Peptides against a protein of PDB entry 4X86. Designs and how they scored, part 10

Target 1, 56 residues: chain A of PDB entry 4X86
Amino acid sequence: EGPQLLLSEAVSRAAKAAGARPLTSPESLSRDLEAPEVQESYRQQLRSDIQKRLQE

## One batch from the design tools (peptide; aimed at target 1 L5 S41 D49)

Design b2_p15_1_s4 (made by RFdiffusion4, then SolubleMPNN; from b2_p15_1, 6 letters changed)
Fold by OpenDDE base, seed 4:
Structure b2_p15_1_s4 (fold): chain B 56 residues (1-56), chain A 15 residues (1-15)
Amino acid sequence: as target 1 above (56 residues)
Amino acid sequence: SSQQEIVQQALEQIA
């Protein structure tokens, strides 16, 4: 329904903007970043950061 | 503000 804020997508955007490439492969990096526990931690941190910085 | 409301709506999608 709303925007999908995935860590894997965020890293992909950042890497592309910086012209950086992973040492192994984009697929291996994405696999690690898409792990459920990693994504959940990112979601919680993202929510907290947005609350602190954009609702002041 | 309208901006804060938009942010709140986005937060509801994340939560």
Scores: peptide ipSAE 0.044, ipTM 0.631, DockQ to the pose 0.046
OpenDDE base, seeds 1, 2, 3, 5: peptide ipSAE 0.042, 0.042, 0.040, 0.042; ipTM 0.613, 0.612, 0.607, 0.626

Design b2_p15_2 (made by RFdiffusion4)
Pose (drawn by RFdiffusion4):
Structure b2_p15_2 (pose): chain A 56 residues (1-56), chain P 15 residues (1-15)
Amino acid sequence: as target 1 above (56 residues)
Amino acid sequence: SAQEEFVSEALEQIS
């Protein structure tokens, strides 16, 4: 479809493709992925990468 | 590929 805007959904997809199951629970992992610092870092990375590919 | 790197970095930050 497109680049995943939600880090939590990106991680879930990656784990499923890797066959990884959490030691804790998907809910606990998602809670930690929603920490403001982690979500903000992801948003900044995404903005920077998109702008760069647009630079063609 | 770049999004996979970002996911790995996010997992390291929360570990």

Design b2_p15_2_s1 (made by RFdiffusion4, then SolubleMPNN; from b2_p15_2, 7 letters changed)
Fold by OpenDDE base, seed 5:
Structure b2_p15_2_s1 (fold): chain B 56 residues (1-56), chain A 15 residues (1-15)
Amino acid sequence: as target 1 above (56 residues)
Amino acid sequence: SSQAEIVAQALAQIA
């Protein structure tokens, strides 16, 4: 059980929307963003952000 | 449909 959207996917979508491309290889960026500790941090941040939205 | 429901749904996905 966990968030369906990985940080790597979120960043990819944001980059596409902004018309931005990574300076390094996309594969390297994805590897970094898919690291367990990074994904866990993202999950916690996402939870916090969603809770804030509920309170708005 | 409402903003609250969308946010609640997202919370459920993270749990």
Scores: peptide ipSAE 0.028, ipTM 0.565, DockQ to the pose 0.050
OpenDDE base, seeds 1, 2, 3, 4: peptide ipSAE 0.026, 0.027, 0.026, 0.027; ipTM 0.540, 0.562, 0.542, 0.537

Design b2_p15_2_s2 (made by RFdiffusion4, then SolubleMPNN; from b2_p15_2, 5 letters changed)
Fold by OpenDDE base, seed 2:
Structure b2_p15_2_s2 (fold): chain B 56 residues (1-56), chain A 15 residues (1-15)
Amino acid sequence: as target 1 above (56 residues)
Amino acid sequence: SSQEEWVRQALEQIA
């Protein structure tokens, strides 16, 4: 129910679309991006951005 | 619209 808004997934999709490869292993990148504090920050920013867009 | 619904669902998940 509802779209999955994980930072790790978003970055993964963006990287694939751009053909970009991280300097470190994909596993290390995913680990960092899946950290709770990182995901929380992303969630807060995403919520803020979406709310701003909706009121435009 | 489908995009509007997506945004609504996203907000529900985030909130």
Scores: peptide ipSAE 0.029, ipTM 0.532, DockQ to the pose 0.052
OpenDDE base, seeds 1, 3, 4, 5: peptide ipSAE 0.026, 0.027, 0.027, 0.026; ipTM 0.515, 0.514, 0.509, 0.514

Design b2_p15_2_s3 (made by RFdiffusion4, then SolubleMPNN; from b2_p15_2, 5 letters changed)
Fold by OpenDDE base, seed 4:
Structure b2_p15_2_s3 (fold): chain B 56 residues (1-56), chain A 15 residues (1-15)
Amino acid sequence: as target 1 above (56 residues)
Amino acid sequence: SAQEEMVQQALAQIA
């Protein structure tokens, strides 16, 4: 239910839009970004940003 | 408002 907002997916979309390539392999970057502690921090940031910007 | 409802739905998805 509802789209999953993964940091790895967000970074992939941003990189594609900017025409950027990672210094290491895309798989290595995705692995680092999919770490549970990193994803949790991103979730908290997303919630904070939405509350600050869209609930004004 | 409709926008507020959409924001609440988004928050529920990532809570």
Scores: peptide ipSAE 0.044, ipTM 0.599, DockQ to the pose 0.046
OpenDDE base, seeds 1, 2, 3, 5: peptide ipSAE 0.043, 0.042, 0.042, 0.046; ipTM 0.588, 0.591, 0.590, 0.606; seed 5 fails the geometry check

Design b2_p15_2_s4 (made by RFdiffusion4, then SolubleMPNN; from b2_p15_2, 6 letters changed)
Fold by OpenDDE base, seed 3:
Structure b2_p15_2_s4 (fold): chain B 56 residues (1-56), chain A 15 residues (1-15)
Amino acid sequence: as target 1 above (56 residues)
Amino acid sequence: SSQLEIVQQALEQIA
């Protein structure tokens, strides 16, 4: 439920903050990151990480 | 307090 944070967006923001650029084309990277199974795994990891942070 | 609220809201958005 609710709007999901996209892995592609998260990676883009992280790369910008770190000043990093992918070796492959940004379009190819985005395509891989937008795969449903990859996005779902990210959602689960993000939820878990947030829960852990709240428990600290 | 502010950070906690932001994290709680984020959790609700992806849960």
Scores: peptide ipSAE 0.027, ipTM 0.577, DockQ to the pose 0.051
OpenDDE base, seeds 1, 2, 4, 5: peptide ipSAE 0.025, 0.025, 0.025, 0.025; ipTM 0.559, 0.558, 0.566, 0.558

Design b2_p15_3 (made by RFdiffusion4)
Pose (drawn by RFdiffusion4):
Structure b2_p15_3 (pose): chain A 56 residues (1-56), chain P 15 residues (1-15)
Amino acid sequence: as target 1 above (56 residues)
Amino acid sequence: STQLEFVREALEQIA
């Protein structure tokens, strides 16, 4: 479809493709991925990468 | 591929 805007959904997909199951729970992992610092870092990375590919 | 790197970095930050 497209680049995943939600980090939590990107991690869920990646784990499923890697066959990884959490030691805790998907709910606990998602709660930690929603920490403001983590979500903001992801948003900045996405913004920077998109602008760069647009620079063609 | 690039987004997978970002996912790895996010997992390291919360570890």

Design b2_p15_3_s1 (made by RFdiffusion4, then SolubleMPNN; from b2_p15_3, 7 letters changed)
Fold by OpenDDE base, seed 5:
Formats: C-alpha cells, sequence, structure tokens
Structure b2_p15_3_s1 (fold): chain B 56 residues (1-56), chain A 15 residues (1-15)
C-alpha cells in the first residue's frame, strides 16, 4: 500500500548524481535490482533504517 | 511527538 520505493530507481538516481556509470548498462543494473526478493529486502531495510535513525 | 508522527506517516508508505 502506498507509493512504491524502488531500489533500482534509488540506485539509478544516486549513480547519475555521482556521475557513475554501470559496467554493463543502466538497464541491466535496473533489471537486477528489480528482482522481487531484492526489492522486498530493500523495503524492509529501508523501513528499519528510518525507524532507527529518526524515531530515537 | 510530532517528529515521530511525521516519520510514522512516511513509514506507512513504505510498509
Amino acid sequence: as target 1 above (56 residues)
Amino acid sequence: SQQQQIVQQALEKIA
């Protein structure tokens, strides 16, 4: 429920901001990062990290 | 606290 926060999108934006380029291609990297298990792990970790850092 | 309320609202979008 709510807006989806994609790891692939976050990494893509970070790479662009840093001027970094994937060794293969942005599309290939995004595809790997969009795997369901990767996305779910990211969601859980993101929630956990935010709770730890901002609810203290 | 207000801070916690804002964080909780954001977390609902992630959970």
Scores: peptide ipSAE 0.050, ipTM 0.643, DockQ to the pose 0.045
OpenDDE base, seeds 1, 2, 3, 4: peptide ipSAE 0.042, 0.050, 0.042, 0.045; ipTM 0.615, 0.643, 0.596, 0.605; seed 2 fails the geometry check

Design b2_p15_3_s2 (made by RFdiffusion4, then SolubleMPNN; from b2_p15_3, 6 letters changed)
Fold by OpenDDE base, seed 1:
Structure b2_p15_3_s2 (fold): chain B 56 residues (1-56), chain A 15 residues (1-15)
Amino acid sequence: as target 1 above (56 residues)
Amino acid sequence: SSQLAIVQQALAQIA
């Protein structure tokens, strides 16, 4: 329902901002970052970080 | 308070 916070998009934007390019290929990197288990780990980390911010 | 509101909104989006 809400907007997706995709790790692949976050990394893509960060890489662009930093002028960094993957050593393999952008397609392979995106595939790895879009894997369900990776995305779930990212979501959990985001939730944890946000919860920490609420405690500050 | 503005930062807190943004954080709460982000939490709601991924909770």
Scores: peptide ipSAE 0.033, ipTM 0.607, DockQ to the pose 0.050
OpenDDE base, seeds 2, 3, 4, 5: peptide ipSAE 0.028, 0.028, 0.027, 0.033; ipTM 0.560, 0.576, 0.560, 0.598

Design b2_p15_3_s3 (made by RFdiffusion4, then SolubleMPNN; from b2_p15_3, 5 letters changed)
Fold by OpenDDE base, seed 5:
Formats: structure tokens, C-alpha cells, sequence
Structure b2_p15_3_s3 (fold): chain B 56 residues (1-56), chain A 15 residues (1-15)
């Protein structure tokens, strides 16, 4: 239905911009970040944070 | 504004 905002991609982009690398591996981190419950939590937080800023 | 309402509604539709 709506747009898919992937936490894994968000983290990847942020890490690249900051020149940061995970202590384990990018693949291991991606697997953890792509878990449905983690993705859902991210979606809710992102929506909430953006809405808060827009309503200021 | 209409723009703000649009953005808010779009956020509600995030899958």
C-alpha cells in the first residue's frame, strides 16, 4: 500500500555518509535490521518523529 | 495548510 521505508537502507546510507562501519559485518547487521518487528518499530518511530516536527 | 495535511496523510499510509 504505502511507501516502504527500509531501516536497513537508511542505516546503510547514514553509515556511508559518516564513514562508519559496523563492528560485525554489513550483512549481519542488515539481517537484524530487516526483521519485521524491527522494521515496524522503525516505521512507527519515523512517522511519529516526522509528524511531531511538522506539527511544531 | 493543504500541503501539511497531504504530508500527514501520506505518513499515515506508510506500509
Amino acid sequence: as target 1 above (56 residues)
Amino acid sequence: SLQLQYVQQALEQIA
Scores: peptide ipSAE 0.029, ipTM 0.537, DockQ to the pose 0.044
OpenDDE base, seeds 1, 2, 3, 4: peptide ipSAE 0.028, 0.028, 0.027, 0.028; ipTM 0.534, 0.536, 0.528, 0.535

Design b2_p15_3_s4 (made by RFdiffusion4, then SolubleMPNN; from b2_p15_3, 5 letters changed)
Fold by OpenDDE base, seed 1:
Structure b2_p15_3_s4 (fold): chain B 56 residues (1-56), chain A 15 residues (1-15)
Amino acid sequence: as target 1 above (56 residues)
Amino acid sequence: SQQLEYVQQALAQIA
């Protein structure tokens, strides 16, 4: 187990909050971000980043 | 690329 956040969802939320728009359609970007290898890399990075911050 | 910058900026707001 670990962080269960989807990269596609995280990016969408952050972009919305910032009022940012991707160069491509949000749907196309989400499709790319939902790739398993991309999601796995994000999960690992997120876990690492959170752990680092908790240790500060 | 601008698209990459977009993603990086979004991620920076989360983690």
Scores: peptide ipSAE 0.101, ipTM 0.688, DockQ to the pose 0.159
OpenDDE base, seeds 2, 3, 4, 5: peptide ipSAE 0.095, 0.096, 0.096, 0.040; ipTM 0.676, 0.679, 0.683, 0.596; seeds 3, 4 fail the geometry check

Design b2_p15_4 (made by RFdiffusion4)
Pose (drawn by RFdiffusion4):
Structure b2_p15_4 (pose): chain A 56 residues (1-56), chain P 15 residues (1-15)
Amino acid sequence: as target 1 above (56 residues)
Amino acid sequence: ETLIALAQELATEQV
């Protein structure tokens, strides 16, 4: 489809493709992925990478 | 710090 805008959904996909199951729960992992610092870092990385590919 | 590194790596892989 396209680049995943939600880090939480990107991590869930990645874990499913890697066959990884959490020691805790998907809900506990998602809560931690939603921490503002983690979501903001992800948004910044996405913005920077999209602008750079657009630079062609 | 690990979750931020992971978030950055996944963002790069998607683009």

Design b2_p15_4_s1 (made by RFdiffusion4, then SolubleMPNN; from b2_p15_4, 7 letters changed)
Fold by OpenDDE base, seed 1:
Structure b2_p15_4_s1 (fold): chain B 56 residues (1-56), chain A 15 residues (1-15)
Amino acid sequence: as target 1 above (56 residues)
Amino acid sequence: SALIELARQLARAQV
């Protein structure tokens, strides 16, 4: 339970919005972003950030 | 690293 946002999707959206064009293949990026430990770290950070915003 | 490369691209886009 908690925020259900894949890091890979979030990064993809952010990159597009910022106009960033990766020089590496999308597959390589997806592989890095889909690593379980990376996704979990993102989930924790996202949860923390949301909680902080709710307390502001 | 694809992640590091993307981070650099994002940083440049924000300049």
Scores: peptide ipSAE 0.255, ipTM 0.744, DockQ to the pose 0.101
OpenDDE base, seeds 2, 3, 4, 5: peptide ipSAE 0.243, 0.244, 0.252, 0.249; ipTM 0.735, 0.736, 0.745, 0.741

Design b2_p15_4_s2 (made by RFdiffusion4, then SolubleMPNN; from b2_p15_4, 7 letters changed)
Fold by OpenDDE base, seed 4:
Structure b2_p15_4_s2 (fold): chain B 56 residues (1-56), chain A 15 residues (1-15)
Amino acid sequence: as target 1 above (56 residues)
Amino acid sequence: DALIELARRLARAQV
C-alpha cells in the first residue's frame, strides 16, 4: 500500500505552476515519465518525503 | 492511511 501519485501528473502540475512547457511533445514527455521503473522510483521518493514531513 | 491522505493534500497544494 502507498500513495498512487503519477510522476507524469506531478511534472505536469509543476510545469504549469512554473509557466514552463516541454521542448518535446507532451506525449513524448508523458511516455518517458510513465515508464514503470521511473514511476516506482518516484513512488519510493514520495513515500520517503512524506515520512520525513510527518516526523517534522 | 495517514500517508495516503498527506500525499493527497500535498498533491492538491501543488496545483
Scores: peptide ipSAE 0.047, ipTM 0.520, DockQ to the pose 0.065
OpenDDE base, seeds 1, 2, 3, 5: peptide ipSAE 0.044, 0.028, 0.045, 0.029; ipTM 0.511, 0.524, 0.516, 0.526

Design b2_p15_4_s3 (made by RFdiffusion4, then SolubleMPNN; from b2_p15_4, 8 letters changed)
Fold by OpenDDE base, seed 1:
Structure b2_p15_4_s3 (fold): chain B 56 residues (1-56), chain A 15 residues (1-15)
Amino acid sequence: as target 1 above (56 residues)
Amino acid sequence: SALVELARRLARAQV
């Protein structure tokens, strides 16, 4: 089974690290980022990125 | 798992 990280959580952490604030409500942003198709795309990308790093 | 930890580190490094 692959990594189980939520895109919404990743974006939240990234925003904090960058000192960025959402232009819309955090709730609306989270809702969009938690969409199953978006989360699945992120999972696939993350898996690919991990594989690339392991091959370095 | 090790993969989850690595993914978490990568997510932080992408910022």
Scores: peptide ipSAE 0.068, ipTM 0.620, DockQ to the pose 0.098
OpenDDE base, seeds 2, 3, 4, 5: peptide ipSAE 0.060, 0.065, 0.068, 0.059; ipTM 0.605, 0.634, 0.618, 0.606; seed 3 fails the geometry check

Design b2_p15_4_s4 (made by RFdiffusion4, then SolubleMPNN; from b2_p15_4, 7 letters changed)
Fold by OpenDDE base, seed 5:
Structure b2_p15_4_s4 (fold): chain B 56 residues (1-56), chain A 15 residues (1-15)
Amino acid sequence: as target 1 above (56 residues)
Amino acid sequence: DALVELARELARAQV
């Protein structure tokens, strides 16, 4: 529960940091990344990754 | 979720 970090937002931030542009339209990319199943998978992976980093 | 909140803060800090 609680607020979510959107995968689409995370990817957008990463792209800006890398100076990268999507090969497809940004709108299409955002649409795919905002899909509920993708977002849920990201949430789970994010939690797992953070936990692993905290244990290092 | 505390970890999501942490991730959000980290994401903001990386911009």
Scores: peptide ipSAE 0.055, ipTM 0.551, DockQ to the pose 0.072
OpenDDE base, seeds 1, 2, 3, 4: peptide ipSAE 0.054, 0.041, 0.046, 0.049; ipTM 0.541, 0.525, 0.589, 0.545; seed 3 fails the geometry check

Design b2_p15_5 (made by RFdiffusion4)
Pose (drawn by RFdiffusion4):
Structure b2_p15_5 (pose): chain A 56 residues (1-56), chain P 15 residues (1-15)
Amino acid sequence: as target 1 above (56 residues)
Amino acid sequence: EEEEELEELLEQLEE
């Protein structure tokens, strides 16, 4: 489809492809991925990378 | 088409 805008969904798809199951629960992992610092860092990385590929 | 999709993604990230 396209680049995943939600980090939580990106991590869930990566874990499934890697066959990884959480020690805790998917709910606990997702709660931690929603921490503002983590979501903001992801947004900034996405913005920077899209602009750079657009620089062609 | 690829450039339009990347611009739309940037708009969604700014929202």

Design b2_p15_5_s1 (made by RFdiffusion4, then SolubleMPNN; from b2_p15_5, 8 letters changed)
Fold by OpenDDE base, seed 5:
Structure b2_p15_5_s1 (fold): chain B 56 residues (1-56), chain A 15 residues (1-15)
Amino acid sequence: as target 1 above (56 residues)
Amino acid sequence: SEAERLQQLLQQLQA
């Protein structure tokens, strides 16, 4: 339920909004951003950010 | 509300 909370998708949305194109292929960038350790770090950071927002 | 949405996201992140 709800959107996938993936860093790769977040970056893609940001890039699209900025009209930016990666120097490497989108596929390779997505692959890098979908690495488990990267996604885990993003998950932890996102959780922290959301918790901070809730506590404001 | 925003808080409800954020809590939903937290649920997705922790499970």
Scores: peptide ipSAE 0.399, ipTM 0.859, DockQ to the pose 0.712
OpenDDE base, seeds 1, 2, 3, 4: peptide ipSAE 0.394, 0.395, 0.396, 0.396; ipTM 0.859, 0.858, 0.858, 0.859

Design b2_p15_5_s2 (made by RFdiffusion4, then SolubleMPNN; from b2_p15_5, 8 letters changed)
Fold by OpenDDE base, seed 2:
Structure b2_p15_5_s2 (fold): chain B 56 residues (1-56), chain A 15 residues (1-15)
Amino acid sequence: as target 1 above (56 residues)
Amino acid sequence: SERQQLEQLLQQLQQ
């Protein structure tokens, strides 16, 4: 529907913007960040953060 | 607005 909110994408964008590179291989990092359990945790945290922001 | 954008993101996360 709308744009995907993936942790892997967020981390990639942040790292690129900061000029930072992980010590582990990009493939390994992406694999870990795209794991279903990790993505679900990120989704829940992001939802919580947005809800808190909207309640300020 | 920022608030509207946040609400839209929230809706996407809840689907």
Scores: peptide ipSAE 0.403, ipTM 0.864, DockQ to the pose 0.648
OpenDDE base, seeds 1, 3, 4, 5: peptide ipSAE 0.399, 0.396, 0.401, 0.395; ipTM 0.863, 0.863, 0.864, 0.863

Design b2_p15_5_s3 (made by RFdiffusion4, then SolubleMPNN; from b2_p15_5, 7 letters changed)
Fold by OpenDDE base, seed 4:
Structure b2_p15_5_s3 (fold): chain B 56 residues (1-56), chain A 15 residues (1-15)
Amino acid sequence: as target 1 above (56 residues)
Amino acid sequence: SEREALLALLEQLQA
């Protein structure tokens, strides 16, 4: 429901902002970052971080 | 506001 907050997209934005390029192919990096277990861990961490920010 | 934006993101993550 709604846009997904993907780790792969977050990394892409960060890399672009820093002018950084992966040593491996972008496709290989995306494959690793799009693994379901990685995405789930990121989702949980992001939720926790947002909840903490809301308490400040 | 920032708070409202964060709440919206949280809603998306809980779905």
Scores: peptide ipSAE 0.397, ipTM 0.853, DockQ to the pose 0.632
OpenDDE base, seeds 1, 2, 3, 5: peptide ipSAE 0.395, 0.396, 0.396, 0.395; ipTM 0.852, 0.852, 0.853, 0.853

Design b2_p15_5_s4 (made by RFdiffusion4, then SolubleMPNN; from b2_p15_5, 8 letters changed)
Fold by OpenDDE base, seed 2:
Structure b2_p15_5_s4 (fold): chain B 56 residues (1-56), chain A 15 residues (1-15)
Amino acid sequence: as target 1 above (56 residues)
Amino acid sequence: SERQQLLQLLQQLQE
């Protein structure tokens, strides 16, 4: 419940809830989602979204 | 509250 701080966890939970499976292996997807640059981009976006929400 | 939770999340992201 609530926003996920880790992109890999967010995607995994979303996929599970939707019953969706990636075409690539789970390991490959996890590796890509856990890459530092990807996680940093997600972190920045999440921060921005939260800040905008707080300004409402 | 939702606001408090969002503030906590921001703090976590900054750590």
Scores: peptide ipSAE 0.437, ipTM 0.874, DockQ to the pose 0.940
OpenDDE base, seeds 1, 3, 4, 5: peptide ipSAE 0.411, 0.407, 0.411, 0.413; ipTM 0.870, 0.869, 0.870, 0.870

Design b2_p15_6 (made by RFdiffusion4)
Pose (drawn by RFdiffusion4):
Structure b2_p15_6 (pose): chain A 56 residues (1-56), chain P 15 residues (1-15)
Amino acid sequence: as target 1 above (56 residues)
Amino acid sequence: EALITLAQTLATSQI
């Protein structure tokens, strides 16, 4: 489809493809992925990478 | 710090 805008969904898909199951729970992992610092770092990385590929 | 590294790695791999 396209680049995942939600980090939590990107991680869920990556874990499924890797066959990884959490020691805790998907709900606990998602809560931690939603920490503002983590979501903001992800958003900045996405913005930077999209602009750079657009630079062609 | 590990989750931020993971977030950046997944963001880059998508592009």

Design b2_p15_6_s1 (made by RFdiffusion4, then SolubleMPNN; from b2_p15_6, 7 letters changed)
Fold by OpenDDE base, seed 3:
Order: structure tokens, then C-alpha cells, then sequence
Structure b2_p15_6_s1 (fold): chain B 56 residues (1-56), chain A 15 residues (1-15)
């Protein structure tokens, strides 16, 4: 159902745009960003941000 | 109101 927005993808795009590199290994970073609880928190934040933006 | 309701429905449908 609905399009998925992954935190890991969002961070990857942001890092690329900023020319930034992680201080830890890519594998460790991916593991942290793809953890279910982290992704769920991001989903909730995204939901909240969209609702707030539409109320402006 | 309609846009906020749509946002809520999209969020419930997943996002």
C-alpha cells in the first residue's frame, strides 16, 4: 500500500546533497537507520509534519 | 479542514 519513505533513504539523500560522510561504517549506520523502532519513529514524525504543513 | 482530513486518511492508509 501507499509509497514507503525510508529513513535510511532520506539520510542517504541528505548526506549526498551535503557532501557529508558518516563517522562510522556504512553497515553500522544502515543497521541503526533501518531498525524497526527507528523507522516507526520516522514514520510518525513524517505523518505529524505532513499534517502540520497542511494546517499552515 | 479537508486537506487535514485527507492527510489523516493518507496516514491511516499508511502514509
Amino acid sequence: as target 1 above (56 residues)
Amino acid sequence: AALVELARELARAQI
Scores: peptide ipSAE 0.045, ipTM 0.580, DockQ to the pose 0.045
OpenDDE base, seeds 1, 2, 4, 5: peptide ipSAE 0.040, 0.041, 0.036, 0.036; ipTM 0.575, 0.509, 0.543, 0.575

Design b2_p15_6_s2 (made by RFdiffusion4, then SolubleMPNN; from b2_p15_6, 8 letters changed)
Fold by OpenDDE base, seed 1:
Structure b2_p15_6_s2 (fold): chain B 56 residues (1-56), chain A 15 residues (1-15)
Amino acid sequence: as target 1 above (56 residues)
Amino acid sequence: DALVELARRLARAQV
């Protein structure tokens, strides 16, 4: 099993914490970030980043 | 935090 974090959720949480707001609706941003190809790329990156950190 | 910075960049870029 790999990391099961949604990019849309991660970005939404981070944006909220940072007080960052797009000029477009949060729903539009979430839709773009929920695209399967985007999510898969994020999952791969996240897995790679975790592996790198565990090797440090 | 990288995710915070990413979110800020995305907000600025209107992604």
Scores: peptide ipSAE 0.053, ipTM 0.566, DockQ to the pose 0.083
OpenDDE base, seeds 2, 3, 4, 5: peptide ipSAE 0.045, 0.028, 0.049, 0.052; ipTM 0.510, 0.520, 0.514, 0.516

Design b2_p15_6_s3 (made by RFdiffusion4, then SolubleMPNN; from b2_p15_6, 7 letters changed)
Fold by OpenDDE base, seed 1:
Structure b2_p15_6_s3 (fold): chain B 56 residues (1-56), chain A 15 residues (1-15)
Amino acid sequence: as target 1 above (56 residues)
Amino acid sequence: SALVALAQQLARAQV
């Protein structure tokens, strides 16, 4: 239910588009991005942003 | 952290 966008995937796409490369290992980045609390925060933010767009 | 490192790289890319 709700948005099913993974933060890890979103960040990977954004980083690629921006030409940014982390100075840490990709594994470490993936671990950080896939942490449940981080993903939940992203989901909440995404939901909030969508709601704001619907109100415009 | 990896997240902070990436954020710094993103900031540089936007300069």
Scores: peptide ipSAE 0.240, ipTM 0.742, DockQ to the pose 0.097
OpenDDE base, seeds 2, 3, 4, 5: peptide ipSAE 0.233, 0.234, 0.239, 0.234; ipTM 0.737, 0.738, 0.741, 0.739

Design b2_p15_6_s4 (made by RFdiffusion4, then SolubleMPNN; from b2_p15_6, 7 letters changed)
Fold by OpenDDE base, seed 5:
Structure b2_p15_6_s4 (fold): chain B 56 residues (1-56), chain A 15 residues (1-15)
Amino acid sequence: as target 1 above (56 residues)
Amino acid sequence: SALVELARRLAREQI
């Protein structure tokens, strides 16, 4: 339904904000971050984090 | 709150 929040995109935004550059190529990093299991873990953590904030 | 509803929506969408 709604837009998916991708770890790869989140990391990209964070890196840009911090002025950080990966030691490996951006393409290689993106590939790793887009792995389904990694994205799923992020999704679950994101859900948890949001719920924690709602409890505040 | 619209912000709370947005947060809940995002949380649900990540399920």
Scores: peptide ipSAE 0.064, ipTM 0.619, DockQ to the pose 0.049
OpenDDE base, seeds 1, 2, 3, 4: peptide ipSAE 0.040, 0.039, 0.051, 0.045; ipTM 0.575, 0.561, 0.605, 0.582; seed 1 fails the geometry check

Design b2_p15_7 (made by RFdiffusion4)
Pose (drawn by RFdiffusion4):
Structure b2_p15_7 (pose): chain A 56 residues (1-56), chain P 15 residues (1-15)
Amino acid sequence: as target 1 above (56 residues)
Amino acid sequence: SEDQARAVLTALEQL
């Protein structure tokens, strides 16, 4: 489809493709991924990378 | 896809 805008969904997809199951729970992992610092870092990385590919 | 993978790994360092 496209680049995943939600880091929680991107991680879930990656873990499923890697066959990884959490020691805790998907709910606990998702709660931690929603920490403001983590989500903001992801948004900044996405913005920077999109602009750079657009630079062609 | 590689760019997004790298962005995910970089963001996870904030934990």

Design b2_p15_7_s1 (made by RFdiffusion4, then SolubleMPNN; from b2_p15_7, 7 letters changed)
Fold by OpenDDE base, seed 3:
Structure b2_p15_7_s1 (fold): chain B 56 residues (1-56), chain A 15 residues (1-15)
Amino acid sequence: as target 1 above (56 residues)
Amino acid sequence: SAAEQRAVQQALRQL
């Protein structure tokens, strides 16, 4: 329920913007980032960060 | 506006 903001997509964008390349394979990184608990933590953090910015 | 911020925060609760 609700829009999904994928951590894997966010990390890919951030890595590109920073010119960073993972030491591990992209496939391994994606697998780790797609873990449900990791995605949930990202969702909660993102919501919190946006809410804080709106209160400023 | 305060009303707009409330609407945005309400939408964020659905994430």
Scores: peptide ipSAE 0.072, ipTM 0.636, DockQ to the pose 0.049
OpenDDE base, seeds 1, 2, 4, 5: peptide ipSAE 0.066, 0.070, 0.065, 0.068; ipTM 0.602, 0.618, 0.601, 0.606

Design b2_p15_7_s2 (made by RFdiffusion4, then SolubleMPNN; from b2_p15_7, 6 letters changed)
Fold by OpenDDE base, seed 5:
Structure b2_p15_7_s2 (fold): chain B 56 residues (1-56), chain A 15 residues (1-15)
Amino acid sequence: as target 1 above (56 residues)
Amino acid sequence: SEAERRAVEAALERL
């Protein structure tokens, strides 16, 4: 539940903004980044980083 | 304010 912040989407948007293209297919990269353990780690890290910045 | 910060932090916990 709640808003879903996908690492795969964030990376894809960042790559597009930088004009960077993965050496492998974008689909393969997205698949790896959408793995449950990776997504959960990203969610926790993102929350932690935002909280730290708010406390500065 | 501190209250606003706490409200934002609570919202972030739901992510």
Scores: peptide ipSAE 0.116, ipTM 0.704, DockQ to the pose 0.048
OpenDDE base, seeds 1, 2, 3, 4: peptide ipSAE 0.092, 0.098, 0.095, 0.096; ipTM 0.676, 0.678, 0.682, 0.676

